# Designs tried in a protein design run: peptides against a protein of PDB entry 2YKT. Part 120

Target 1, 231 residues: chain A of PDB entry 2YKT
Amino acid sequence: SRSEEMHRLTENVYKTIMEQFNPSLRNFIAMGKNYEKALAGVTYAAKGYFDALVKMGELASESQGSKELGDVLFQMAEVHRQIQNQLEEMLKSFHNELLTQLEQKVELDSRYLSAALKKYQTEQRSKGDALDKCQAELKKLRKKSQGSKNPQKYSDKELQYIDAISNKQGELENYVSDGYKTALTEERRRFCFLVEKQCAVAKNSAAYHSKGKELLAQKLPLWQQACADPS

## One batch from the design tools (peptide; made by RFdiffusion4, then SolubleMPNN)

Design b2_p14_8_s1 (from b2_p14_8, 7 letters changed)
Fold by OpenDDE base, seed 5:
Structure b2_p14_8_s1 (fold): chain B 231 residues (1-231), chain A 14 residues (1-14)
Amino acid sequence: as target 1 above (231 residues)
Amino acid sequence: SELEELLKKLEELK
């Protein structure tokens, strides 16, 4: 029946969230933490590289014929420092605004969804059982009427059961329909939350890349000319 | 947000 099919669909939505979405989200968070760690590692490694570059700049500054190249090397290191500062800000946002919040949500969600599904199932079953009972009673009444010498005696009761069945059928269908919409809303809310948090991270990431692009675009032409114009 | 509004609309369809 339509109601049975919709009931199955509703249950499947909840099951998909609990068994597929939430585990996948946990994995996503874990991969995010790994990514964060790797970026922190890049930061550390880059510091060593550019510190070594500064040392080369110091040597150039001490030379008689390459002093201006020392300044260039220092500028390269300084630009890196500024880019790195922006990266650190992005990482803070990535951690606090995405990973932490997703972790908090997914941790509480399993219990909530289980309870929500159980509540739906209980009420759906209750309404279904009530409908089945009325249908069974009508069937019994009709059997009695067929065996009776006076079938008209049962006509009023038959009408009452027919009306009750119709009402209960409608109530069940409406309840299951609403349940399905609710389940879909719950699923959508979770995806929307993920998208919104990822958008915030994307904005911060864009700021990082923009800053780097601006700084390098400003300085690179000067650095490229440094060797062409000896002191 | 736009997403919040979409969710609201979905809820109104219930």
Scores: peptide ipSAE 0.019, ipTM 0.555, DockQ to the pose 0.102
Fold by OpenDDE base, seed 1:
Structure b2_p14_8_s1 (fold): chain B 231 residues (1-231), chain A 14 residues (1-14)
Amino acid sequence: as target 1 above (231 residues)
Amino acid sequence: SELEELLKKLEELK
């Protein structure tokens, strides 16, 4: 029946969230943590590299013929420090705004969805059973009427059951339809939350890249000219 | 419904 099909669809939405979406989201969070760790590692390694560059700048400053190049090397290291600070801010946002919030939600969601599905199933079954009972009673009544010498005695009761069946069928169909819409809304809400959080990450990442580009564009011409114009 | 419209838009973006 139409109601049975819609019921199956509703259950499948909940099952898809619980069995496909939530596990995939947990994996996404895990991959995000790995990515964060790798970026932190890059930050640390870069610090060592540019600290070594500062040492080269110190040597240039102590030289007789390359003193001005010492300042250039120091500037290169300083620009890196500023870019790195922007990256650290992005990473903090990535951790606090995306990973932590997703982790908290996915952990609680399994219990919530299980309860929601159970509630739906219980009520759907209750309505279905009530409908089946009325249909069974009507069938029994019709059998009694067919065997009776006075079938008209049961006519009013038959009409009452027919009306009850019609009403209960309508209620069941409406309930299942609403249930399906609710399930789809629950699914969409979860995807929307992910998209919104990822947009925040993208915004922060854009700020990092923009700052780096600006700083390098400002200084690079000066650095390139340093060797061409000896003091 | 609003939901149906949103779902339609989603499918169009695929």
Scores: peptide ipSAE 0.007, ipTM 0.494, DockQ to the pose 0.107
Fold by OpenDDE base, seed 4:
Structure b2_p14_8_s1 (fold): chain B 231 residues (1-231), chain A 14 residues (1-14)
Amino acid sequence: as target 1 above (231 residues)
Amino acid sequence: SELEELLKKLEELK
């Protein structure tokens, strides 16, 4: 029947979220944590590199003929520090606004979806069983009427069952239809949430890249001229 | 928050 088909579709949406989407989201979070760790590793490695650059700047500052190049090397290290500060801010946002929130939601969502599906199944079954019972009683009544010498005795009761079946059928169809719409909305909400959180990450990433480009563009001409213009 | 709303919905289902 139409109601049975829609019921199966509704259950399949919940099952798809629970068995496909949520596990994939957990994997996404795990991959995000790995990515965060790698970026933190880059920050640490970069610190070592630019600390070594500062040491070269110190040596230049102590020299007789290269003192001005010491200042250039220190400026390069300072610009790097500012760029790394922006990266750290981006990473904090990535952790706190994306990974942590997704982790909390996916853990809670498993319980929520299980309860939601169970509630839907229980109510759907209850309505279905009530309908089946009325249909069975009508069938029994009709069999009695066919064997009776006075079929009119059962006419009022038959009408009552027909009305009950019609009402219960309508209620079941509406419930299943609403259930399907609700399930699809739940699925869409989860994808939308992921997209919105990724947009926030993208904005923070853009800010990091923009700041780095700005700082380097400002200072690079000065650094490029340093060797041509000895003090 | 979205999390608080989800918690509320969860409680309503119990």
Scores: peptide ipSAE 0.022, ipTM 0.687, DockQ to the pose 0.032
Fold by OpenDDE base, seed 2:
Structure b2_p14_8_s1 (fold): chain B 231 residues (1-231), chain A 14 residues (1-14)
Amino acid sequence: as target 1 above (231 residues)
Amino acid sequence: SELEELLKKLEELK
């Protein structure tokens, strides 16, 4: 029946969230943590590299013929420091606004969805059983009426069961329909949450990239000409 | 959207 098909669809939505979406989201979070760790490693390694560059700048500054190149090397290191500060802010956002929040949500969601599905199933079954009972009673009544010398005796009761069946059928259909809409809304909400959190991270990432581009674009021409200038 | 399509299918099941 239409109601049965809609019921199956509803259950499938919940199952898809629990068995496909949530596990995939957990994997996404895990991959994100790995990515974060790698970026943190890059940051640390970069610090060592540019600290060493500063040392080279110090040596240049102490030289007789290369003093001005010391300033260039210091500027290179300073620009890196500023870029790294932006990266650190991005990483904080990545951790706090995306990974942590997603992890919190997915952790709680398994229990929630299980309960929601169970509630839906229980109520759906209850309404279905009530409908089946009324249908069975009507069938029994009709059998009695067919064997009776006075079928009119059962006419009023038959009408009552017919009305009850109609009402219960309508209620069941409405409930299942609403259940399906609710399930789809739950699924959409989860995807929307992911998108929104990813957007927040993207904004911070954009700030990092923009700052780096601006700083390097400003200084690179100066650095490129440094060796051509006399001391 | 995909959701709208699914909702449309739901209405067809009524």
Scores: peptide ipSAE 0.007, ipTM 0.467, DockQ to the pose 0.036

Design b2_p14_8_s2 (from b2_p14_8, 6 letters changed)
Fold by OpenDDE base, seed 3:
Structure b2_p14_8_s2 (fold): chain B 231 residues (1-231), chain A 14 residues (1-14)
Amino acid sequence: as target 1 above (231 residues)
Amino acid sequence: SELEKLKKELEELL
């Protein structure tokens, strides 16, 4: 029946969220943590590289003929430090605004979805059973009427059951239909939340890239000219 | 009641 099909569809939406979406989201969070760790590793490794560059700058500053190049090397290291600070700010936001919130939500969601599905199933079954009972009673009444010498005696009661069945059928169909709409809305809300959080990450990432571009664009021409213009 | 509590908590995270 249409009602049975819609019921199956509703259950499948909940199952898809619980068995596909949530596990995939947990994996997404895990991959995010790995990515964060790797970027932190890059920061640490870069510090060693640019600290070594500073040492080269110190040697230049101590020289008689290359003192100004020492300042250039120091500026290169300083610009890198500023870029790295911006990356660290982005990573903090990535951790606090995306990973932590998603982790909390996915764990809570497992409990919520289980309870929501159970509630829906219980109510759907209750309405279905009530309908089946009414249909069975009508069938029993019709059998009695066929065996009776006075079938007209049962006509009013038959009409009452027919009306009751119609009402219960409509109620069941509406309930299942609303259930399906609710399930789809729940699914969409989860994807929307992910998209919104990822947009925040993208915005912070853009700020990091913009800051780096600005700093390098400002200084790079000066650095390129340093060897051509000895002081 | 438990479902409503869970729903509220989930909505607060959204």
Scores: peptide ipSAE 0.127, ipTM 0.816, DockQ to the pose 0.042
Fold by OpenDDE base, seed 2:
Structure b2_p14_8_s2 (fold): chain B 231 residues (1-231), chain A 14 residues (1-14)
Amino acid sequence: as target 1 above (231 residues)
Amino acid sequence: SELEKLKKELEELL
C-alpha cells in the first residue's frame, strides 16, 4: 500500500543517516584530525627551518661585505612568521569550528536518531494495529449480519466501523507522510550543518592564502634584486 | 521525553 511504501521510505532515511551518514561523518572527522596534525607538523618543522635562516641572516649581518643580505634574510623569516601565524589561526578554526562541533554532534546524533526512529515506529505500529483491529471487527460484524435473519440490526454498527476505518486510515497515512517529511528534514539539516561549518573553515583558509600571497608579493621583488646591488 | 531532550541538545549544537 501507499502507506506501507512511505513507511519503508521513512525507515530507510533514518537507517541511511545512522548507518551511512554518521559513520562517514566520523571518518571525515578522523581524516580531518589527521590533516590537522600533519599541518601542525609542517608548522613546527617550518619554524626550525626559518630559525636556521635567521642564523644565516645574523652571519650575513656580521660580515663585512654582505650586511645588507642579512636584512633580506631576516625579512624572509619574518614573512614566514606572519604566514605561519595565519596558518595557526586557520588551524584553530578548523579544530574548533569544524572538528570539535562535528564530533560532538555526531555522538549525540546516534542516540537521537535511534530514539526518533523508535518513536516513529512505535506510533506507526500503534496506528496500524488500531486500524487492523477495526477492520477485523467489521469483518466479524459482516459475517454475523450475513447469518442473521435481521441484517438491518447491524447496519448502524457497520457504518460506524466503516467510518472509523476511514478515519484511522487517513490518520495513518498522514502520520507516515509527516514522518517521511520529518526524516528528510533531519537528513537535510545534517548536510546543511556540514556545509555551513565547511564554509567557515573555507573562509579562514582563504584568509591564510590571501595573507601569504600579499606578503610574498610585496617582498619578493625586493629579495630578488638584493644580490645585484653592491654592498 | 528523552527524545525531546536529545533534540534540544542537538539543536543547540546546530
Scores: peptide ipSAE 0.146, ipTM 0.827, DockQ to the pose 0.042; fails the geometry check
Fold by OpenDDE base, seed 1:
Structure b2_p14_8_s2 (fold): chain B 231 residues (1-231), chain A 14 residues (1-14)
Amino acid sequence: as target 1 above (231 residues)
Amino acid sequence: SELEKLKKELEELL
């Protein structure tokens, strides 16, 4: 029946969220943590590299013929420090605004969805059983009427059951239809939340890249000229 | 109900 098909669709939406979306989201969070760790590792390794560059700048500053190049090397290291600070801010946002929030929600969501599905199933079954009962009673009544010497005795009761069946069928169809809409809304809400949080990450990442580009664009011409113009 | 409590808790995390 139409109601049975819609019921199956509704259950499948909940099952898809519970069995496909939530596990995939947990994996996404895990991959995000790995990515964060790798970026932190890059930050640490870069610090070592540019600290070594500062040492080269110190040697240039101590030389008789390359003193001005010492300042250039120090500036290169300082620009790196500023870029790295922007990266650290981005990583904090990535951790606090995306990963932590998703991790908290995905665990609670499993319990919520289980309870929501159970509630829907219980009510759907209750309405279905009530409908089936009325249909069964009508069938019994019709059998009694057919065997009776006075079938007209049962006519009013037959009409009452027909009306009750019609009403209960309509209620069941409406309930299942609303259930399906609710399930689809629940699914959409989860995807929208992910998209919104990822947009925040993207904005922070854009700020990091913009700052780095600006700093390097400002200084690079000066650094390139340093060897061409000896003091 | 338990469902309502869970829903509220989940919404508070938004």
Scores: peptide ipSAE 0.118, ipTM 0.812, DockQ to the pose 0.040
Fold by OpenDDE base, seed 4:
Formats: sequence, C-alpha cells, structure tokens
Structure b2_p14_8_s2 (fold): chain B 231 residues (1-231), chain A 14 residues (1-14)
Amino acid sequence: as target 1 above (231 residues)
Amino acid sequence: SELEKLKKELEELL
C-alpha cells in the first residue's frame, strides 16, 4: 500500500542517517583532528626554523659590515610570528567551533535518532494494528451477515466499521506522511549544519591567508633592497 | 519525555 511504502521510506531515512551519515561524520571528525595535529606540527617546525633565522640575525648584528641585515632577519622572524599567531587563532576556531561541536552533536544524535525512530515505529504500528483490527472485525461481520437469515441486523454495525476503517486509514496515512517529511527535514538539517560550520572555518582560513599576504606584501620590498643599500 | 529532552539539547547545539 501507499502507506506501507512511505513507512519504509521513512525508516530508510532514519537508518541512512544512523548507519551512513553519522559514522561518516565521526570519520570526518577524526580526519579533522588529524589535520589539526598536522597543522600544529607545521607551526612547531616553523618555530624552529625561524628561531634559527633569529640566530643568524644575531650574528649579522654582531658583524662589522652586516649589522643592518640583522634587523631585516629579525623583521622576517617577527612577521612569521604574526602569521603563526593568525594560524593558531584559526586552529582554535577549527577545534572549538567545528570539531568539538560536531563531536558533541554526533554522540547526542545517535541517542536522539534511535529514540525518534522507535517512537515513530511504535506509533505507526499502533495505528496500523488498530486499522487491521477494524478490518478483521468487518470481515468477520460480513461472514456472519452472509450466513444470517436477517442481514439487516448487521447493517448498522457494518457502517460503523467502514467509518472507523476510513478514519483510521486517513490517520495512518497522514501520520506516515508527516513522519516522512520530518525525517527528510532532520536529514537536511544535519547537512546544513555541516555546511554552515565549514563556512565558518573557511572564513577564518581566509582571514589567516589574507593577513599573511598583507604582512609579507608590506615588508618584502624593504627586505629585497637590504643587500643593495648597505648602511 | 526523554526524547523531548534530547531534541531540545540537540536543537540548542544546532
């Protein structure tokens, strides 16, 4: 029946979220944590490199003929520090606004969806069973009427069952239809949440890249002239 | 109900 088909579709949406989306989201979070760790590793490695650059700047500052180049090397290290500060801010946002929130949601969502599906199944079955019962009683009544010498005795009761069946069928169809719409909305909400959180990450990433570009563009001409213009 | 509590909590996170 139409209601049975829609019921199966509704259950399949919940099952898809629980068995496909949520596990994939957990994997996404795990991959995000790995990515965060790698970026933190880059930050640490970069610190070592630019600390070594500062040491070269110190040596230049101690020299007789290269003192001004010491200042250039220190400026390069300082710009790097500022860029790394922006990266750290981006990483904090990535962790706190994306990974942590998704992790909290996916854990809660498993419990929620299980309960929601169970509630839907229980109510759907209850309505279905009530309908089946009325249909069975009508069938029994019709069999009695066919064997009776006075079929009119059962006419009022038959009408009552027909009305009850019609009402219960309508209620079941509406319930299943609403259930399907609700399930699709639940699925869409989860994808939208993911998209919105990724947009926030993208904005923070853009800010990091923009700041780095700005700082380097400002200083690079000065650094490029340092060897040509000895003090 | 437990379901309503879970729903509310989930909605607050969304």
Scores: peptide ipSAE 0.121, ipTM 0.815, DockQ to the pose 0.043

Design b2_p14_8_s4 (from b2_p14_8, 5 letters changed)
Fold by OpenDDE base, seed 1:
Formats: C-alpha cells, sequence, structure tokens
Structure b2_p14_8_s4 (fold): chain B 231 residues (1-231), chain A 14 residues (1-14)
C-alpha cells in the first residue's frame, strides 16, 4: 500500500543517517584530525628552517661587505613569523569550531536517532494495529451477518466499522507522511550543519592566504633589489 | 522523554 511504501522510505532515511552518514562523519572527523596534525608538523618544520635563516642573517650582519643583507634576511624571517601566526589562528578555529563540535554532535546523535526511530515505529505500529483490528472486526461482523436470518440487525454496526476504518486509514497515512517529512528534515539539518561549519573554515583559510599575500607583496620588491645596489 | 532530553542536548551544540 501507499502507507506501507512511505513507511519503508521513512525508516530508510533514519537507517541511512545511522548507518552511512554518521560513520562517514566520524571518518571525516578523524581525517580532519590527521590533517591538523600534519599542518602542525609543517609549521614546526618551517620554524626550524627560518630560525636557520636568522642565523645566516646574523652572519651577514657581522660581515664587512654584506651587513645590509642581514636586515633583509631578518625581515624574511619576520614575515614568515607573521604568516605562521595567522595559520595558527586558522588551525585553532579549525579545531575548536569544526572538529570538536562535530565530534560532540555525532556521538550524541546515535542515541538521538535511535530514540527518534523507535518512537516513530512504535506509533506507526500502534496505528497500524488499530486499523487491522477494525478491519478484522468488520470481516467477522460480515461473516456473522451473512449466516444470519436477520442481517439488518448488523447494518448499523457495519457502517460504524466502515467509518472507523476510513478514519484510521487517513490517520495512518497522515502520520507516516509527516514522519517522512520529519526524517528528511533531520537528514537535511545534518548536511546543513556540516556545510555551515565548512564555510567558517573557508573564511578563516581565506584570511590566512590574504594576509600572507599582502605581507609578501609588500616586502618582496625590496628584497629583490637588495643585491642590485650594495651599500 | 528520553528523546526530548536528547534533542535538547543536541540543540545546545548548535
Amino acid sequence: as target 1 above (231 residues)
Amino acid sequence: SELEELLEELNKLL
């Protein structure tokens, strides 16, 4: 029946969230943590490289013919420090605003969805059983009437069961339809939350890239000219 | 109900 098909669709939405979306989200969080760790490793390695560059700048400053190049090398290291600070801010946001929140939510969601599905199933079954009972009673009544010498005795009761069946069928169909809409809304809400959190990450990433571009664009022409006119 | 409590907790994370 239409109601049975809609019921199956509703259950499948909940099952898809529980069995596909949530496990995939857990994996996404794990991959995010790995990515964060790798970026932290890059930043640490970069610090070592630019610390070594500062040492080269110190040697230039101690030289007789290359003193001004020492300042250039120090500026290069300082620009890197500023870019690194911006990256660290982005990483903090990535951790606190996306990964932590997703981790907390996905853990709680398994229990929530199980309870929500169970509630839906219980009520759907209750309405279905009530309908089946009325249909069974009507069938019994009709059988009794057919065997009776006075079938008119049961006519009013037959009409009452027909009306009850019609009403219960409508209630079941409406409940299952609303259940399906609710399930789809639950699914959409989860995807929307993910999209919104990724938008925040994208904004922070854009700020990092913009700051780096600005700093390098400001200084690079000066650095490129440093060897052309020695003092 | 348990569902209502879980929903409330979930909504606090939003």
Scores: peptide ipSAE 0.028, ipTM 0.736, DockQ to the pose 0.040
Fold by OpenDDE base, seed 5:
Structure b2_p14_8_s4 (fold): chain B 231 residues (1-231), chain A 14 residues (1-14)
Amino acid sequence: as target 1 above (231 residues)
Amino acid sequence: SELEELLEELNKLL
């Protein structure tokens, strides 16, 4: 029946969230933590590289013929420091605004969805059972009427059961339909939340890249000319 | 109900 099909669809939405979406989201969070760790590792490795660059700048500054190149090398290291500071701020946001919030939400969501599905199933079954009962009583009444010498005696009761069945069928169909819409809304809400949080990450990432681009665009022409314009 | 309590907690995270 239409109601049975819609019921199966509703249950499948909840099952898909619990069995596919939530596990995938947990994996996404785990991969995010790995990515964060790797970026922290890059930060550490980069520090060593640019500290070594500073040392080269010190040597240039001590030379008679390359003193101005020392300043260039120091500027290169300083620009990196500023870019790195922006990266650290991005990572803090990535951790606090995305990973932590998703982790808290996914932990709670399994329990919520289980309870929501159970509530839906209980009410759906209750309405279904009430409908089945009315249908069974109508069937019994019709059997009695067929065996009676006065079938008209049961006509009013038959009409009453027919009306009750029609009403209960409509109520069940509406409930299941609303249940399906609710389930789809729950699924969409979870994807929307992920998209919104990822947008925040993207904005912070863009700020990091923009800062780097601006600083390098400002200084790179100066650095490129340093060797061509000796003192 | 348990569902209402869970919903309230979940909504705080949204």
Scores: peptide ipSAE 0.029, ipTM 0.737, DockQ to the pose 0.039
Fold by OpenDDE base, seed 4:
Structure b2_p14_8_s4 (fold): chain B 231 residues (1-231), chain A 14 residues (1-14)
Amino acid sequence: as target 1 above (231 residues)
Amino acid sequence: SELEELLEELNKLL
């Protein structure tokens, strides 16, 4: 029937979220944590490299003929420090605004969806069973009427069951239809949340890249001329 | 209900 098909579709939406979307989201979070760790590793490795550059700047500053190049090397290290500070801010946002929130939601969502599906199934079954009962009673009444010498005795009761069946059928169809719309809305909400959180990450990443570009663009011409213009 | 409580908690995170 139409209601049975829509019921199956509704259950399949919940099952798809629980069995496909949520496990995939957990994997996405795990991959995000790995990515965060790698970026933190880059930051640490970069610190070592630019600390070594500072040491070269110190040696230049102690020299008689290359003293001004020491300042250039220190400026390079300072710009790096500022860029890395922006990266650290981006990573904090990536962790706190995306990964942590998704992790909290996916854990809670497993319990929520299970309860939501069970509630839907219970109410759907209750309405279905009530309909089936009325249909069965009508069938019994009709059999009794067919064997009776006075079928008219049962006519009012038959009409009552027909009306009850019609009403219960309509209620079941409406409930299942609303259930399907609700399930689709739940699915869409989860994808929208993911998109919105990724947009926040993208904005933070853009700020990091923009700041780095601005700092380097400002200083690079000065650094490029340092060897050609001895003091 | 448990479902309502879970929904409220989930909605706070969204």
Scores: peptide ipSAE 0.032, ipTM 0.726, DockQ to the pose 0.043; fails the geometry check
Fold by OpenDDE base, seed 2:
Structure b2_p14_8_s4 (fold): chain B 231 residues (1-231), chain A 14 residues (1-14)
Amino acid sequence: as target 1 above (231 residues)
Amino acid sequence: SELEELLEELNKLL
């Protein structure tokens, strides 16, 4: 029946979230943590590299013929420091606004979805059983009426069961329909949340890349000219 | 209910 099909669809939505979406989200979070760790490692390694560059700048500043190149090397290291500060801010946002929030949600969501599905199944079964009972009673009544010499005796009761069946059928169909809509809304909300959080991360990433591009675009021409113009 | 409590907690995060 239409109601049975829609019931199966509703259950499948909840099962898809629990068995496919949530496990995939957990994997996504794990991959995100690995990526964060790698980027933190890059930041630390880069600090060592540019600290070493500063030492080269110090040596240039102590030389007789290359003093001005010391300032260039210091500027290169300083620009890197500013870029790394932006990266660190992006990483903080990545951790706090995406990974932590997703981890908290996926932990709670398994319990929530199980309870929600169970509630839906219980109520759907209750309404279905009530309908089946009325249908069975009507069938029994009709069988009695067919065997009776006075079928009119059962007419009013038959009408009452017909009305009850119609009402219960309508209630069941509406409940299952609303249940399906609710399940789809739950699924959509989870994807929307992921998209919104990823957009926030993308904005922070864009700020990092923009700052780096700006700083390097301003300074690189000056650095490229430094060797051509000895002072 | 447990579901209502879980919903409330989840809605704080969503």
Scores: peptide ipSAE 0.027, ipTM 0.735, DockQ to the pose 0.041

